# Peptides against a protein of PDB entry 4PAS, part 4

Target 1, 39 residues: chain A of PDB entry 4PAS
Amino acid sequence: SVNQASTSRLEGLQSENHRLRMKITELDKDLEEVTMQLQ
Target 2, 39 residues: chain A of PDB entry 4PAS as posed
Amino acid sequence: SVNQASTSRLEGLQSENHHLRMKITELDKDLEEVTMQLQ

## One batch from the design tools (peptide; made by RFdiffusion4, then SolubleMPNN)

Design b1_p21_5_s1
Fold by OpenDDE base, seed 2:
Structure b1_p21_5_s1 (fold): chain B 39 residues (1-39), chain A 21 residues (1-21)
Amino acid sequence: as target 1 above (39 residues)
Amino acid sequence: SLEELIEKLKKKIEELMKQYE
């Protein structure tokens, strides 16, 4: 149904958004390591 | 090395950018 298609699209976007946020968090930690090496 | 770490991070950033519309 239209509602099922919409909810599935939303769930896909939410899961992708979460995945990207987690990758950004990992990059923040990696950048912290670089910063420490530059000090 | 620091240089290797920087290049790896650049590659991760480029990969992330490809995921955005």
Scores: peptide ipSAE 0.247, ipTM 0.737, DockQ to the pose 0.046
Fold by OpenDDE base, seed 3:
Formats: C-alpha cells, sequence, structure tokens
Structure b1_p21_5_s1 (fold): chain B 39 residues (1-39), chain A 21 residues (1-21)
C-alpha cells in the first residue's frame, strides 16, 4: 500500500541518517588526533 | 605520519559528501 511504501522509505532514510551520524562522529575523533599531533 | 593522516581524513570527507542527496 501507499502507507507501507511511505513507512519503508522513512525507515530507510532514518537508518542512513544514523549511519552518516556515526561517520561524522568518527571524523570528529580523527580531527582530534590531528589536533593532538599539531601540539 | 601527520601527512598520511590528513590525506586519509580528506578521503573520508569526500566519501561522506557523496552520500548526501
Amino acid sequence: as target 1 above (39 residues)
Amino acid sequence: SLEELIEKLKKKIEELMKQYE
């Protein structure tokens, strides 16, 4: 149904959003390591 | 090295940018 398709699309976007947030967190840690090496 | 770390970071950023609509 239209509702099932919409909810499945939303769930897919939510999971991708979570994945991207985790990658950003990883980048923050990488930047911290760079900062430490510059000190 | 610091240079290697920076290049790896740049690559990760580029890969992330490709994931956005």
Scores: peptide ipSAE 0.251, ipTM 0.739, DockQ to the pose 0.045
Fold by OpenDDE base, seed 4:
Structure b1_p21_5_s1 (fold): chain B 39 residues (1-39), chain A 21 residues (1-21)
Amino acid sequence: as target 1 above (39 residues)
Amino acid sequence: SLEELIEKLKKKIEELMKQYE
């Protein structure tokens, strides 16, 4: 149904958003490592 | 090496940017 399609789209976007947030967190940790090596 | 680490970070950033609308 139209509602099922809409909810599935939203769930997909939410999961992708979460994945991207986790990648950003990982990058922050990597940047911390670089900072430590520059000190 | 530090240079290798920086290059890997640049790659990760580029990959992230591709995921945004």
Scores: peptide ipSAE 0.251, ipTM 0.741, DockQ to the pose 0.048
Fold by OpenDDE base, seed 5:
Structure b1_p21_5_s1 (fold): chain B 39 residues (1-39), chain A 21 residues (1-21)
Amino acid sequence: as target 1 above (39 residues)
Amino acid sequence: SLEELIEKLKKKIEELMKQYE
């Protein structure tokens, strides 16, 4: 149904959003490492 | 090296940007 398709799309976007946020968090730690090396 | 690390980070950023709609 349309509702099932919409909820499935939303769930997919939410999971991808979570994955991207985790990658950003990891990147923040990598940038912290760079900052420390520049000091 | 620091240069290598920076280059790897640039690549990670580019890859992240490609994941957005």
Scores: peptide ipSAE 0.250, ipTM 0.739, DockQ to the pose 0.046

Design b1_p21_5_s4
Fold by OpenDDE base, seed 3:
Structure b1_p21_5_s4 (fold): chain B 39 residues (1-39), chain A 21 residues (1-21)
Amino acid sequence: as target 1 above (39 residues)
Amino acid sequence: DLEKEIQELEERREELMQKYQ
């Protein structure tokens, strides 16, 4: 149904958005660690 | 509205990709 297709698309976008946010958080942490090591 | 929520998440994904690429 249209609702099932919209729900599946929403779940996919929620999962991808979460993945991207986690990757950003990891990169920010790695940058902080490198910055601290260079001080 | 599910289509509105989908659109908001698509916009947010694009904003994140532009900021961190």
Scores: peptide ipSAE 0.090, ipTM 0.693, DockQ to the pose 0.061
Fold by OpenDDE base, seed 1:
Structure b1_p21_5_s4 (fold): chain B 39 residues (1-39), chain A 21 residues (1-21)
Amino acid sequence: as target 1 above (39 residues)
Amino acid sequence: DLEKEIQELEERREELMQKYQ
């Protein structure tokens, strides 16, 4: 149904958004580690 | 080079933030 297709798309976008937010958090951690090594 | 690694990670973070936040 149209509703099922819309729900599956939303779930996919939510999952990808979560993955990308986790990747940003990883990059922030890596930046912190490198910054500490420069001090 | 740690300064280069910082710059590459900052650029990549900024790209992700601008696109998805």
Scores: peptide ipSAE 0.065, ipTM 0.517, DockQ to the pose 0.100
Fold by OpenDDE base, seed 2:
Structure b1_p21_5_s4 (fold): chain B 39 residues (1-39), chain A 21 residues (1-21)
Amino acid sequence: as target 1 above (39 residues)
Amino acid sequence: DLEKEIQELEERREELMQKYQ
């Protein structure tokens, strides 16, 4: 149904948005570690 | 509204991709 397709798309977007936010947090941590090693 | 929430998440995903890739 249209509602099942919209729900599945929403769940996929929520999962991907969470994954991207976690990856940004990891990259920020890696950048902090590199910055600390250059000091 | 599900289509509004989908659109807001798509816009947020695009903003994140443009800023960090």
Scores: peptide ipSAE 0.089, ipTM 0.686, DockQ to the pose 0.061
Fold by OpenDDE base, seed 4:
Structure b1_p21_5_s4 (fold): chain B 39 residues (1-39), chain A 21 residues (1-21)
Amino acid sequence: as target 1 above (39 residues)
Amino acid sequence: DLEKEIQELEERREELMQKYQ
């Protein structure tokens, strides 16, 4: 149904948004570590 | 509604990709 297709698309976008936020958090941690090593 | 929430998540995904890639 249209509602099932929209729900599956929403779940896919929610999962991808979560993945991107987690990747940003990892990169921020790696940047903090590099910054600490250079001080 | 679901289409509005989909649109808001698509916009947020694009903003995140442009800022951090």
Scores: peptide ipSAE 0.091, ipTM 0.691, DockQ to the pose 0.062

Design b1_p21_7_s3 (from b1_p21_7, 11 letters changed)
Fold by OpenDDE base, seed 3:
Structure b1_p21_7_s3 (fold): chain B 39 residues (1-39), chain A 21 residues (1-21)
Amino acid sequence: as target 1 above (39 residues)
Amino acid sequence: SEREELEKKIKELEKQKQELL
């Protein structure tokens, strides 16, 4: 149904949003570590 | 120098972060 297709699309977007947020957090940690090494 | 390598790594990580936004 249209509702099932919309739900599956939302779940896909939510999982990708979570993945991207986790990768941003990883990169921010790596930036902090490198910044600390430059001090 | 090690400092120049770290400065390059910062720029690469900032670029990767921006590509995810």
Scores: peptide ipSAE 0.037, ipTM 0.508, DockQ to the pose 0.900
Fold by OpenDDE base, seed 1:
Structure b1_p21_7_s3 (fold): chain B 39 residues (1-39), chain A 21 residues (1-21)
Amino acid sequence: as target 1 above (39 residues)
Amino acid sequence: SEREELEKKIKELEKQKQELL
């Protein structure tokens, strides 16, 4: 159904959003570590 | 130098962060 297709798309977008947020957090930590090494 | 390699790594991580946003 249109509702099932919309739900599956939303779940995909939610999982990708979570993955991207986790990767941003990792990159921010790596940036902080490298920045501290340059100070 | 070690500093130049770290500055290069910062720029690469900043680029990767912007590609994810």
Scores: peptide ipSAE 0.037, ipTM 0.505, DockQ to the pose 0.906
Fold by OpenDDE base, seed 2:
Structure b1_p21_7_s3 (fold): chain B 39 residues (1-39), chain A 21 residues (1-21)
Amino acid sequence: as target 1 above (39 residues)
Amino acid sequence: SEREELEKKIKELEKQKQELL
């Protein structure tokens, strides 16, 4: 159904959005660690 | 409708995804 297709697309976008947010958080942590090593 | 709510949520998540790329 149209609702099943929209639900599966929503779940895929939610999963990818979560993955990208986690990656940004990891990069921000790595940047903080490098900044501390330069002090 | 349930379909219209799902399509609105998809558009918002697509926008947020583009901001993270």
Scores: peptide ipSAE 0.033, ipTM 0.543, DockQ to the pose 0.067
Fold by OpenDDE base, seed 4:
Structure b1_p21_7_s3 (fold): chain B 39 residues (1-39), chain A 21 residues (1-21)
Amino acid sequence: as target 1 above (39 residues)
Amino acid sequence: SEREELEKKIKELEKQKQELL
């Protein structure tokens, strides 16, 4: 159904958004660690 | 409708995903 296709697309976007947010958090941590080493 | 609410939520998540790329 149209609703099943929309739900499956929403779940895929939610999972990818979560993955990207976790990656940004990791990159921000790595940047902080490098910044501290350069002080 | 439930369909229109899902379509709105998809568009918002697509925008947020693009901001993280």
Scores: peptide ipSAE 0.033, ipTM 0.535, DockQ to the pose 0.067

## One batch from the design tools (peptide; made by RFdiffusion4, then SolubleMPNN)

Design b1_p22_6_s1
Fold by OpenDDE base, seed 4:
Structure b1_p22_6_s1 (fold): chain B 39 residues (1-39), chain A 22 residues (1-22)
Amino acid sequence: as target 1 above (39 residues)
Amino acid sequence: SEAERERQQAITEEAERLEKEN
């Protein structure tokens, strides 16, 4: 149904959004470590 | 610098907050 397709798409976008936010947090920590080594 | 470390900490904390809400 249109509702099932919309729900599955929303769940996929929520999962991708979570993955991307976790990746941002990881990159932020990596940048902090590199910055501390340069200072 | 201390200012750059504080800015980086604020970005990390916001990313962690948004991650917990999702």
Scores: peptide ipSAE 0.023, ipTM 0.429, DockQ to the pose 0.023
Fold by OpenDDE base, seed 2:
Structure b1_p22_6_s1 (fold): chain B 39 residues (1-39), chain A 22 residues (1-22)
Amino acid sequence: as target 1 above (39 residues)
Amino acid sequence: SEAERERQQAITEEAERLEKEN
């Protein structure tokens, strides 16, 4: 149904959004480590 | 710098909040 397709799309977008946020957090930590090494 | 560490911490904390809400 249109509702099932919309729900599955939303779940996929939520999963991808979580993955991208985790990647941002990882990159922020990596940037901190590199910044500390350059000091 | 201290100011850069504070900015990075604030970004990380915001990302972690958004992760918990999702």
Scores: peptide ipSAE 0.023, ipTM 0.435, DockQ to the pose 0.024
Fold by OpenDDE base, seed 5:
Structure b1_p22_6_s1 (fold): chain B 39 residues (1-39), chain A 22 residues (1-22)
Amino acid sequence: as target 1 above (39 residues)
Amino acid sequence: SEAERERQQAITEEAERLEKEN
């Protein structure tokens, strides 16, 4: 149904959003480590 | 610098907050 497709899309977007936020956190930590090594 | 480390920490903490909200 249209509702099932919309729910599946929302779940996919929520999962991708979580993945992207985790990746931002990882990159920020990596940047901190590199910055600390350069200072 | 210490100030740059503090800014990066604040960005990381905000990203972790937004992750937990999702």
Scores: peptide ipSAE 0.026, ipTM 0.442, DockQ to the pose 0.023
Fold by OpenDDE base, seed 1:
Structure b1_p22_6_s1 (fold): chain B 39 residues (1-39), chain A 22 residues (1-22)
Amino acid sequence: as target 1 above (39 residues)
Amino acid sequence: SEAERERQQAITEEAERLEKEN
């Protein structure tokens, strides 16, 4: 149904948003580690 | 530097906050 498709799209966007935020957090930690090794 | 470490920590903490809200 249109409602099911809309819900599935929202859930997909929420999961992708979460994945991207987790990736940002990991990259920030990696950058911090590199920065602490250099400074 | 300490200032750059503090900045990166603040970015990480904000990202973790946004993850919990999503």
Scores: peptide ipSAE 0.027, ipTM 0.446, DockQ to the pose 0.023; fails the geometry check

## One batch from the design tools (peptide; made by RFdiffusion4, then SolubleMPNN; from b1_p23_1, 11 letters changed)

Design b1_p23_1_s1
Fold by OpenDDE base, seed 5:
Structure b1_p23_1_s1 (fold): chain B 39 residues (1-39), chain A 23 residues (1-23)
Amino acid sequence: as target 1 above (39 residues)
Amino acid sequence: LKEKIEHLRMEKEELEKKLQELE
């Protein structure tokens, strides 16, 4: 049970970490596009 | 457009802080 709870928490953190990395990549692209529109 | 850039930069900084808490 303790190992299962720790594994489920790790999987949750790994999925959130991946989501955050993808969102940062999206924001970097949006920043580049908006910056290019200001030139 | 400048306000949108600032909003996206602030959002990115907040997400980077959350990412560091998960590493």
Scores: peptide ipSAE 0.079, ipTM 0.610, DockQ to the pose 0.914
Fold by OpenDDE base, seed 3:
Parts: structure tokens; C-alpha cells; sequence
Structure b1_p23_1_s1 (fold): chain B 39 residues (1-39), chain A 23 residues (1-23)
């Protein structure tokens, strides 16, 4: 149904948004770790 | 539903830009 297609699209965008946020957090942590190792 | 989909699409695009700045 149109409602099922809209729900599946929303869930896909939510999961990808979460993945990108987690990846940004990982990169920020890796940058912090490298910064500490260079001090 | 359409507004929520559009909001999440815009937020994803902003996060993709931020991710690309950190890679």
C-alpha cells in the first residue's frame, strides 16, 4: 500500500541517518585519539 | 508523513556533508 511504501522509506532514512551519526561519532573519537597520541 | 520524510532527507544530506568533511 501507499502507507507501507511511505513507512519503509521513513525507516530507511531513519536507519541511514543513525548510521551517519554513528560514523561521525567514530571519526570524532578517532581524531581525538590521534590528537592525544601526537601530544 | 511527507514532511517527516523530507526532514529526515535534509538531515541525512547535512550529515553526509559533515561525514565527507571528516574523511
Amino acid sequence: as target 1 above (39 residues)
Amino acid sequence: LKEKIEHLRMEKEELEKKLQELE
Scores: peptide ipSAE 0.111, ipTM 0.661, DockQ to the pose 0.080; fails the geometry check
Fold by OpenDDE base, seed 1:
Structure b1_p23_1_s1 (fold): chain B 39 residues (1-39), chain A 23 residues (1-23)
Amino acid sequence: as target 1 above (39 residues)
Amino acid sequence: LKEKIEHLRMEKEELEKKLQELE
């Protein structure tokens, strides 16, 4: 149904949003670590 | 190490753009 397609799209976007936020946090940590290695 | 920092910054900027498309 149109509702099922909309729900599945929202769940996909929510999961991707969470994944992207987690990856940004990981990259910030990696940047901090590499920056400390340059000191 | 400087090159690795630049690659990670570029990857972060790309992910931040993708995140903005989801808001």
Scores: peptide ipSAE 0.096, ipTM 0.634, DockQ to the pose 0.914
Fold by OpenDDE base, seed 4:
Structure b1_p23_1_s1 (fold): chain B 39 residues (1-39), chain A 23 residues (1-23)
Amino acid sequence: as target 1 above (39 residues)
Amino acid sequence: LKEKIEHLRMEKEELEKKLQELE
């Protein structure tokens, strides 16, 4: 149904948003570690 | 190490752009 398609799209966007936030947090940690190695 | 920092910064910027498209 139109409602099922809209729900599945929202769940996909929510899952991708969460994945992107987690990856940004990982990259911030990696950047901090590499920055400390340059000091 | 400088090239690794630049790679991670560029990857972060592209992910931040994608995040803004989802907000």
Scores: peptide ipSAE 0.082, ipTM 0.615, DockQ to the pose 0.910

## One batch from the design tools (peptide; made by RFdiffusion4, then SolubleMPNN)

Design b1_p24_2_s3 (from b1_p24_2, 11 letters changed)
Fold by OpenDDE base, seed 4:
Structure b1_p24_2_s3 (fold): chain B 39 residues (1-39), chain A 24 residues (1-24)
Amino acid sequence: as target 1 above (39 residues)
Amino acid sequence: SLEEKIEHLRMEKEELEKRLEELE
């Protein structure tokens, strides 16, 4: 149904946004670590 | 509505992808 398609799309976007947030957190941590090592 | 939530999450995803591209 249209509602099932909309809910599946919402769940897909929620999971992808979570994945992206986690990746950004990892990269920010790596950047901070490298910055500290260069001091 | 579900349509509004989908649009908000799509916009947020695009912003996160831009930030990710800046970090890579």
Scores: peptide ipSAE 0.168, ipTM 0.735, DockQ to the pose 0.076; fails the geometry check
Fold by OpenDDE base, seed 5:
Structure b1_p24_2_s3 (fold): chain B 39 residues (1-39), chain A 24 residues (1-24)
Amino acid sequence: as target 1 above (39 residues)
Amino acid sequence: SLEEKIEHLRMEKEELEKRLEELE
């Protein structure tokens, strides 16, 4: 149904949003580690 | 170099933040 397609799309967007947030957190940690190595 | 690694990570983060904003 149209509703099932819409809910599946929302779940996909929510999972991608979560993945992006986790990757940003990982990059922040990597940046901190490299910054410490430069100090 | 470490400087090149920092720049790469910053550019990647900025792109991901833009994509995140598009999803919000």
Scores: peptide ipSAE 0.060, ipTM 0.574, DockQ to the pose 0.893
Fold by OpenDDE base, seed 3:
Structure b1_p24_2_s3 (fold): chain B 39 residues (1-39), chain A 24 residues (1-24)
Amino acid sequence: as target 1 above (39 residues)
Amino acid sequence: SLEEKIEHLRMEKEELEKRLEELE
């Protein structure tokens, strides 16, 4: 159904959004670590 | 609505992907 398809798409976007946020957090941490090492 | 939620998450994902490209 339309509702089932919409729900599955929403869940997919939620999981991918979370993955991307976690990746950004990791990159920000790595950037901070490198910045501190250069000081 | 579900359609509105999907659109909001799609837009947010696009911004996050753009941010990732800047960081990589």
Scores: peptide ipSAE 0.127, ipTM 0.679, DockQ to the pose 0.076; fails the geometry check
Fold by OpenDDE base, seed 2:
Structure b1_p24_2_s3 (fold): chain B 39 residues (1-39), chain A 24 residues (1-24)
Amino acid sequence: as target 1 above (39 residues)
Amino acid sequence: SLEEKIEHLRMEKEELEKRLEELE
């Protein structure tokens, strides 16, 4: 149904959004560590 | 609505993808 398709799309976007946020957090941590090593 | 929530998450994903590209 249209509702099932919309729900599946929403869940996919939520999971991908979470993945991207986690990746950004990892990169920010790596950047912080490199910055600290250069001090 | 579900449609509004989908649109908001699509916009946020696009912004995060741009930010991710800047960090890589």
Scores: peptide ipSAE 0.123, ipTM 0.678, DockQ to the pose 0.077; fails the geometry check

Design b1_p24_7_s1 (from b1_p24_7, 13 letters changed)
Fold by OpenDDE base, seed 2:
Structure b1_p24_7_s1 (fold): chain B 39 residues (1-39), chain A 24 residues (1-24)
Amino acid sequence: as target 1 above (39 residues)
Amino acid sequence: RLEEIKKEKEELRKKLKEVEQQIS
């Protein structure tokens, strides 16, 4: 149904949002490590 | 490596803003 399709789309976007935030967090840790190595 | 990570993070933030725009 239209409602099911809308819900599935929202859930997909929310999961992608979470995935992107987690990847950014991982890169922030990489940046911290590299920054420390440059000191 | 530092600048490469910064560049990748910027691209991910760009995608994040696009997703958040679709949610709202």
Scores: peptide ipSAE 0.442, ipTM 0.860, DockQ to the pose 0.937
Fold by OpenDDE base, seed 3:
Structure b1_p24_7_s1 (fold): chain B 39 residues (1-39), chain A 24 residues (1-24)
Amino acid sequence: as target 1 above (39 residues)
Amino acid sequence: RLEEIKKEKEELRKKLKEVEQQIS
């Protein structure tokens, strides 16, 4: 049970890490688009 | 809008660092 809890916690953190990285990538694209529109 | 995106990105990066610290 301890190992299962640790594994589940790690998997949750890994999925959140991926989600956050994807959101940052999306915002970087938005920044690029807005910057281009301001030129 | 530009400043809003920058602000949101900074908050997400802060959360990312916290998650990465917990993974390590």
Scores: peptide ipSAE 0.443, ipTM 0.860, DockQ to the pose 0.934
Fold by OpenDDE base, seed 4:
Structure b1_p24_7_s1 (fold): chain B 39 residues (1-39), chain A 24 residues (1-24)
Amino acid sequence: as target 1 above (39 residues)
Amino acid sequence: RLEEIKKEKEELRKKLKEVEQQIS
């Protein structure tokens, strides 16, 4: 149904949003580690 | 390596903004 399709799309976007935020957090930790190694 | 990570993070932030725009 139209409602099911809309809900599935939203859930997919929400999961992708979470995935992207988590990856950014991981990269921030990588940046911290590299910065420490360069000091 | 530092500049590579910064570049990757910037691309991910760009994608994040696109997803958030679609949610809102």
Scores: peptide ipSAE 0.441, ipTM 0.860, DockQ to the pose 0.954
Fold by OpenDDE base, seed 1:
Structure b1_p24_7_s1 (fold): chain B 39 residues (1-39), chain A 24 residues (1-24)
Amino acid sequence: as target 1 above (39 residues)
Amino acid sequence: RLEEIKKEKEELRKKLKEVEQQIS
């Protein structure tokens, strides 16, 4: 149904949002580590 | 490595904003 398609799309976007946020957090830690190593 | 990470993070932030725009 239209509602099922919409909810499935939303759930996919929410999971992608979470994945992206987690990856950004990981990269922030990498940046912190590299920055400290360069000092 | 530092500039590569910064570049990757910026691309991920761009994608994140696109996803958030679609959720809203």
Scores: peptide ipSAE 0.444, ipTM 0.861, DockQ to the pose 0.941

Design b1_p24_7_s3 (from b1_p24_7, 13 letters changed)
Fold by OpenDDE base, seed 5:
Structure b1_p24_7_s3 (fold): chain B 39 residues (1-39), chain A 24 residues (1-24)
Amino acid sequence: as target 1 above (39 residues)
Amino acid sequence: RLEEIKKEKHELEKKLKETEEKIK
């Protein structure tokens, strides 16, 4: 149904949003590590 | 490597903003 499709789209976007946030957090840790190594 | 990570982070932040705008 239209409602099911809309809900699935939203859930997909929310999942992607979460994935992106987690990857950014990971990269922040990588940046911290590399920065420390450069010191 | 540092600048490469910064570049990747920037691209992910752009994608994040795009998903957030689609959620609204």
Scores: peptide ipSAE 0.650, ipTM 0.913, DockQ to the pose 0.956
Fold by OpenDDE base, seed 2:
Structure b1_p24_7_s3 (fold): chain B 39 residues (1-39), chain A 24 residues (1-24)
Amino acid sequence: as target 1 above (39 residues)
Amino acid sequence: RLEEIKKEKHELEKKLKETEEKIK
């Protein structure tokens, strides 16, 4: 149904949003480690 | 490597903004 499709789309976007946030967190950790190595 | 990570992070932040605009 239209409502099911809209809900599925929203859930997909929320999942992608979460995945992106987690990857950014990983990169922030990598940046911290590289920065420490350069000091 | 430092600048490469910064560039990748920037691209992911752009994608994050795109998903947030679609959610709201």
Scores: peptide ipSAE 0.650, ipTM 0.914, DockQ to the pose 0.936
Fold by OpenDDE base, seed 4:
Structure b1_p24_7_s3 (fold): chain B 39 residues (1-39), chain A 24 residues (1-24)
Amino acid sequence: as target 1 above (39 residues)
Amino acid sequence: RLEEIKKEKHELEKKLKETEEKIK
């Protein structure tokens, strides 16, 4: 149904949002590590 | 390597903003 499709889309966007936030957190850790190595 | 990570992070932040705009 239209409602099911809308809910599925929202859940997909929320999942992608979470995935992106986790990747950004990992890159922040990588940045910290590289910065320390350059010191 | 530092600048490459910064570039990747920036691209991910752009995608994050796009998903947030679609959610609200």
Scores: peptide ipSAE 0.650, ipTM 0.913, DockQ to the pose 0.960
Fold by OpenDDE base, seed 3:
Structure b1_p24_7_s3 (fold): chain B 39 residues (1-39), chain A 24 residues (1-24)
Amino acid sequence: as target 1 above (39 residues)
Amino acid sequence: RLEEIKKEKHELEKKLKETEEKIK
């Protein structure tokens, strides 16, 4: 149904949003490590 | 390596913004 398609799309977007946030957190940690090594 | 990570982070932040715009 239209409602099922809409909810599935929302859930997909929310999961992708979460994945992106986790990857950004990982990169922030990498940035911290590289910055420490450059000091 | 530092600049590469910054560039990747920037691209991910752009994608994050796009998902948030689609959610609201």
Scores: peptide ipSAE 0.649, ipTM 0.913, DockQ to the pose 0.942

Design b1_p24_8_s4 (from b1_p24_8, 12 letters changed)
Fold by OpenDDE base, seed 4:
Structure b1_p24_8_s4 (fold): chain B 39 residues (1-39), chain A 24 residues (1-24)
Amino acid sequence: as target 1 above (39 residues)
Amino acid sequence: RLEEIKEEKHKLEKELEETEKKIA
């Protein structure tokens, strides 16, 4: 149904949003590690 | 490597912004 399609799209966007947030967190840790190595 | 990671992060932040716009 239209409502099911809208819900599925929202859930997909929320999942992608979460994935992106997690990857950004990983990169922040990588930045911290590289910064320490450069010191 | 430092600048490379910063650039990758910036790209992901822009993608995140786009998903948040769509969710809102």
Scores: peptide ipSAE 0.655, ipTM 0.913, DockQ to the pose 0.962
Fold by OpenDDE base, seed 2:
Structure b1_p24_8_s4 (fold): chain B 39 residues (1-39), chain A 24 residues (1-24)
Amino acid sequence: as target 1 above (39 residues)
Amino acid sequence: RLEEIKEEKHKLEKELEETEKKIA
């Protein structure tokens, strides 16, 4: 149904949003590590 | 490597912005 399609789309976007946030967090840790190594 | 990571992060932040636009 249209309601099922809308909820599935939202859930997909929320999942992608979470995935992206987690990857950014990983890169922040990489940045911290590299920054420490440069000191 | 530092600048490479910053560039990768920037790309992901732009993708994140697009998902948040669609959720709103």
Scores: peptide ipSAE 0.655, ipTM 0.913, DockQ to the pose 0.931
Fold by OpenDDE base, seed 1:
Structure b1_p24_8_s4 (fold): chain B 39 residues (1-39), chain A 24 residues (1-24)
Amino acid sequence: as target 1 above (39 residues)
Amino acid sequence: RLEEIKEEKHKLEKELEETEKKIA
């Protein structure tokens, strides 16, 4: 149904959103590590 | 490496912004 397609798309977007947030968190840790090494 | 990571993070933040726009 149209509703199923909409909910499926939303779930896909939410999954991608979560993946991106996790990757950004990892990069923040990398930035912290590199910054410490540069000091 | 520092600036490289910042650039990668910036790209991901833009992608995140786009997903949030689509969710809204």
Scores: peptide ipSAE 0.655, ipTM 0.913, DockQ to the pose 0.959
Fold by OpenDDE base, seed 3:
Structure b1_p24_8_s4 (fold): chain B 39 residues (1-39), chain A 24 residues (1-24)
Amino acid sequence: as target 1 above (39 residues)
Amino acid sequence: RLEEIKEEKHKLEKELEETEKKIA
């Protein structure tokens, strides 16, 4: 149904959003580590 | 490596912005 398609699309976008947020957090950790090593 | 990570982060932030626009 139209409602099922809309909810499935939203869930896909939300999961991608979460994945991206987690990757950004990992890169922030990497930045901290590299910055520490440069000191 | 520091600048490389910053560039990768910037790319991911742009992708994140696009997903948030689609959710809204």
Scores: peptide ipSAE 0.655, ipTM 0.913, DockQ to the pose 0.939

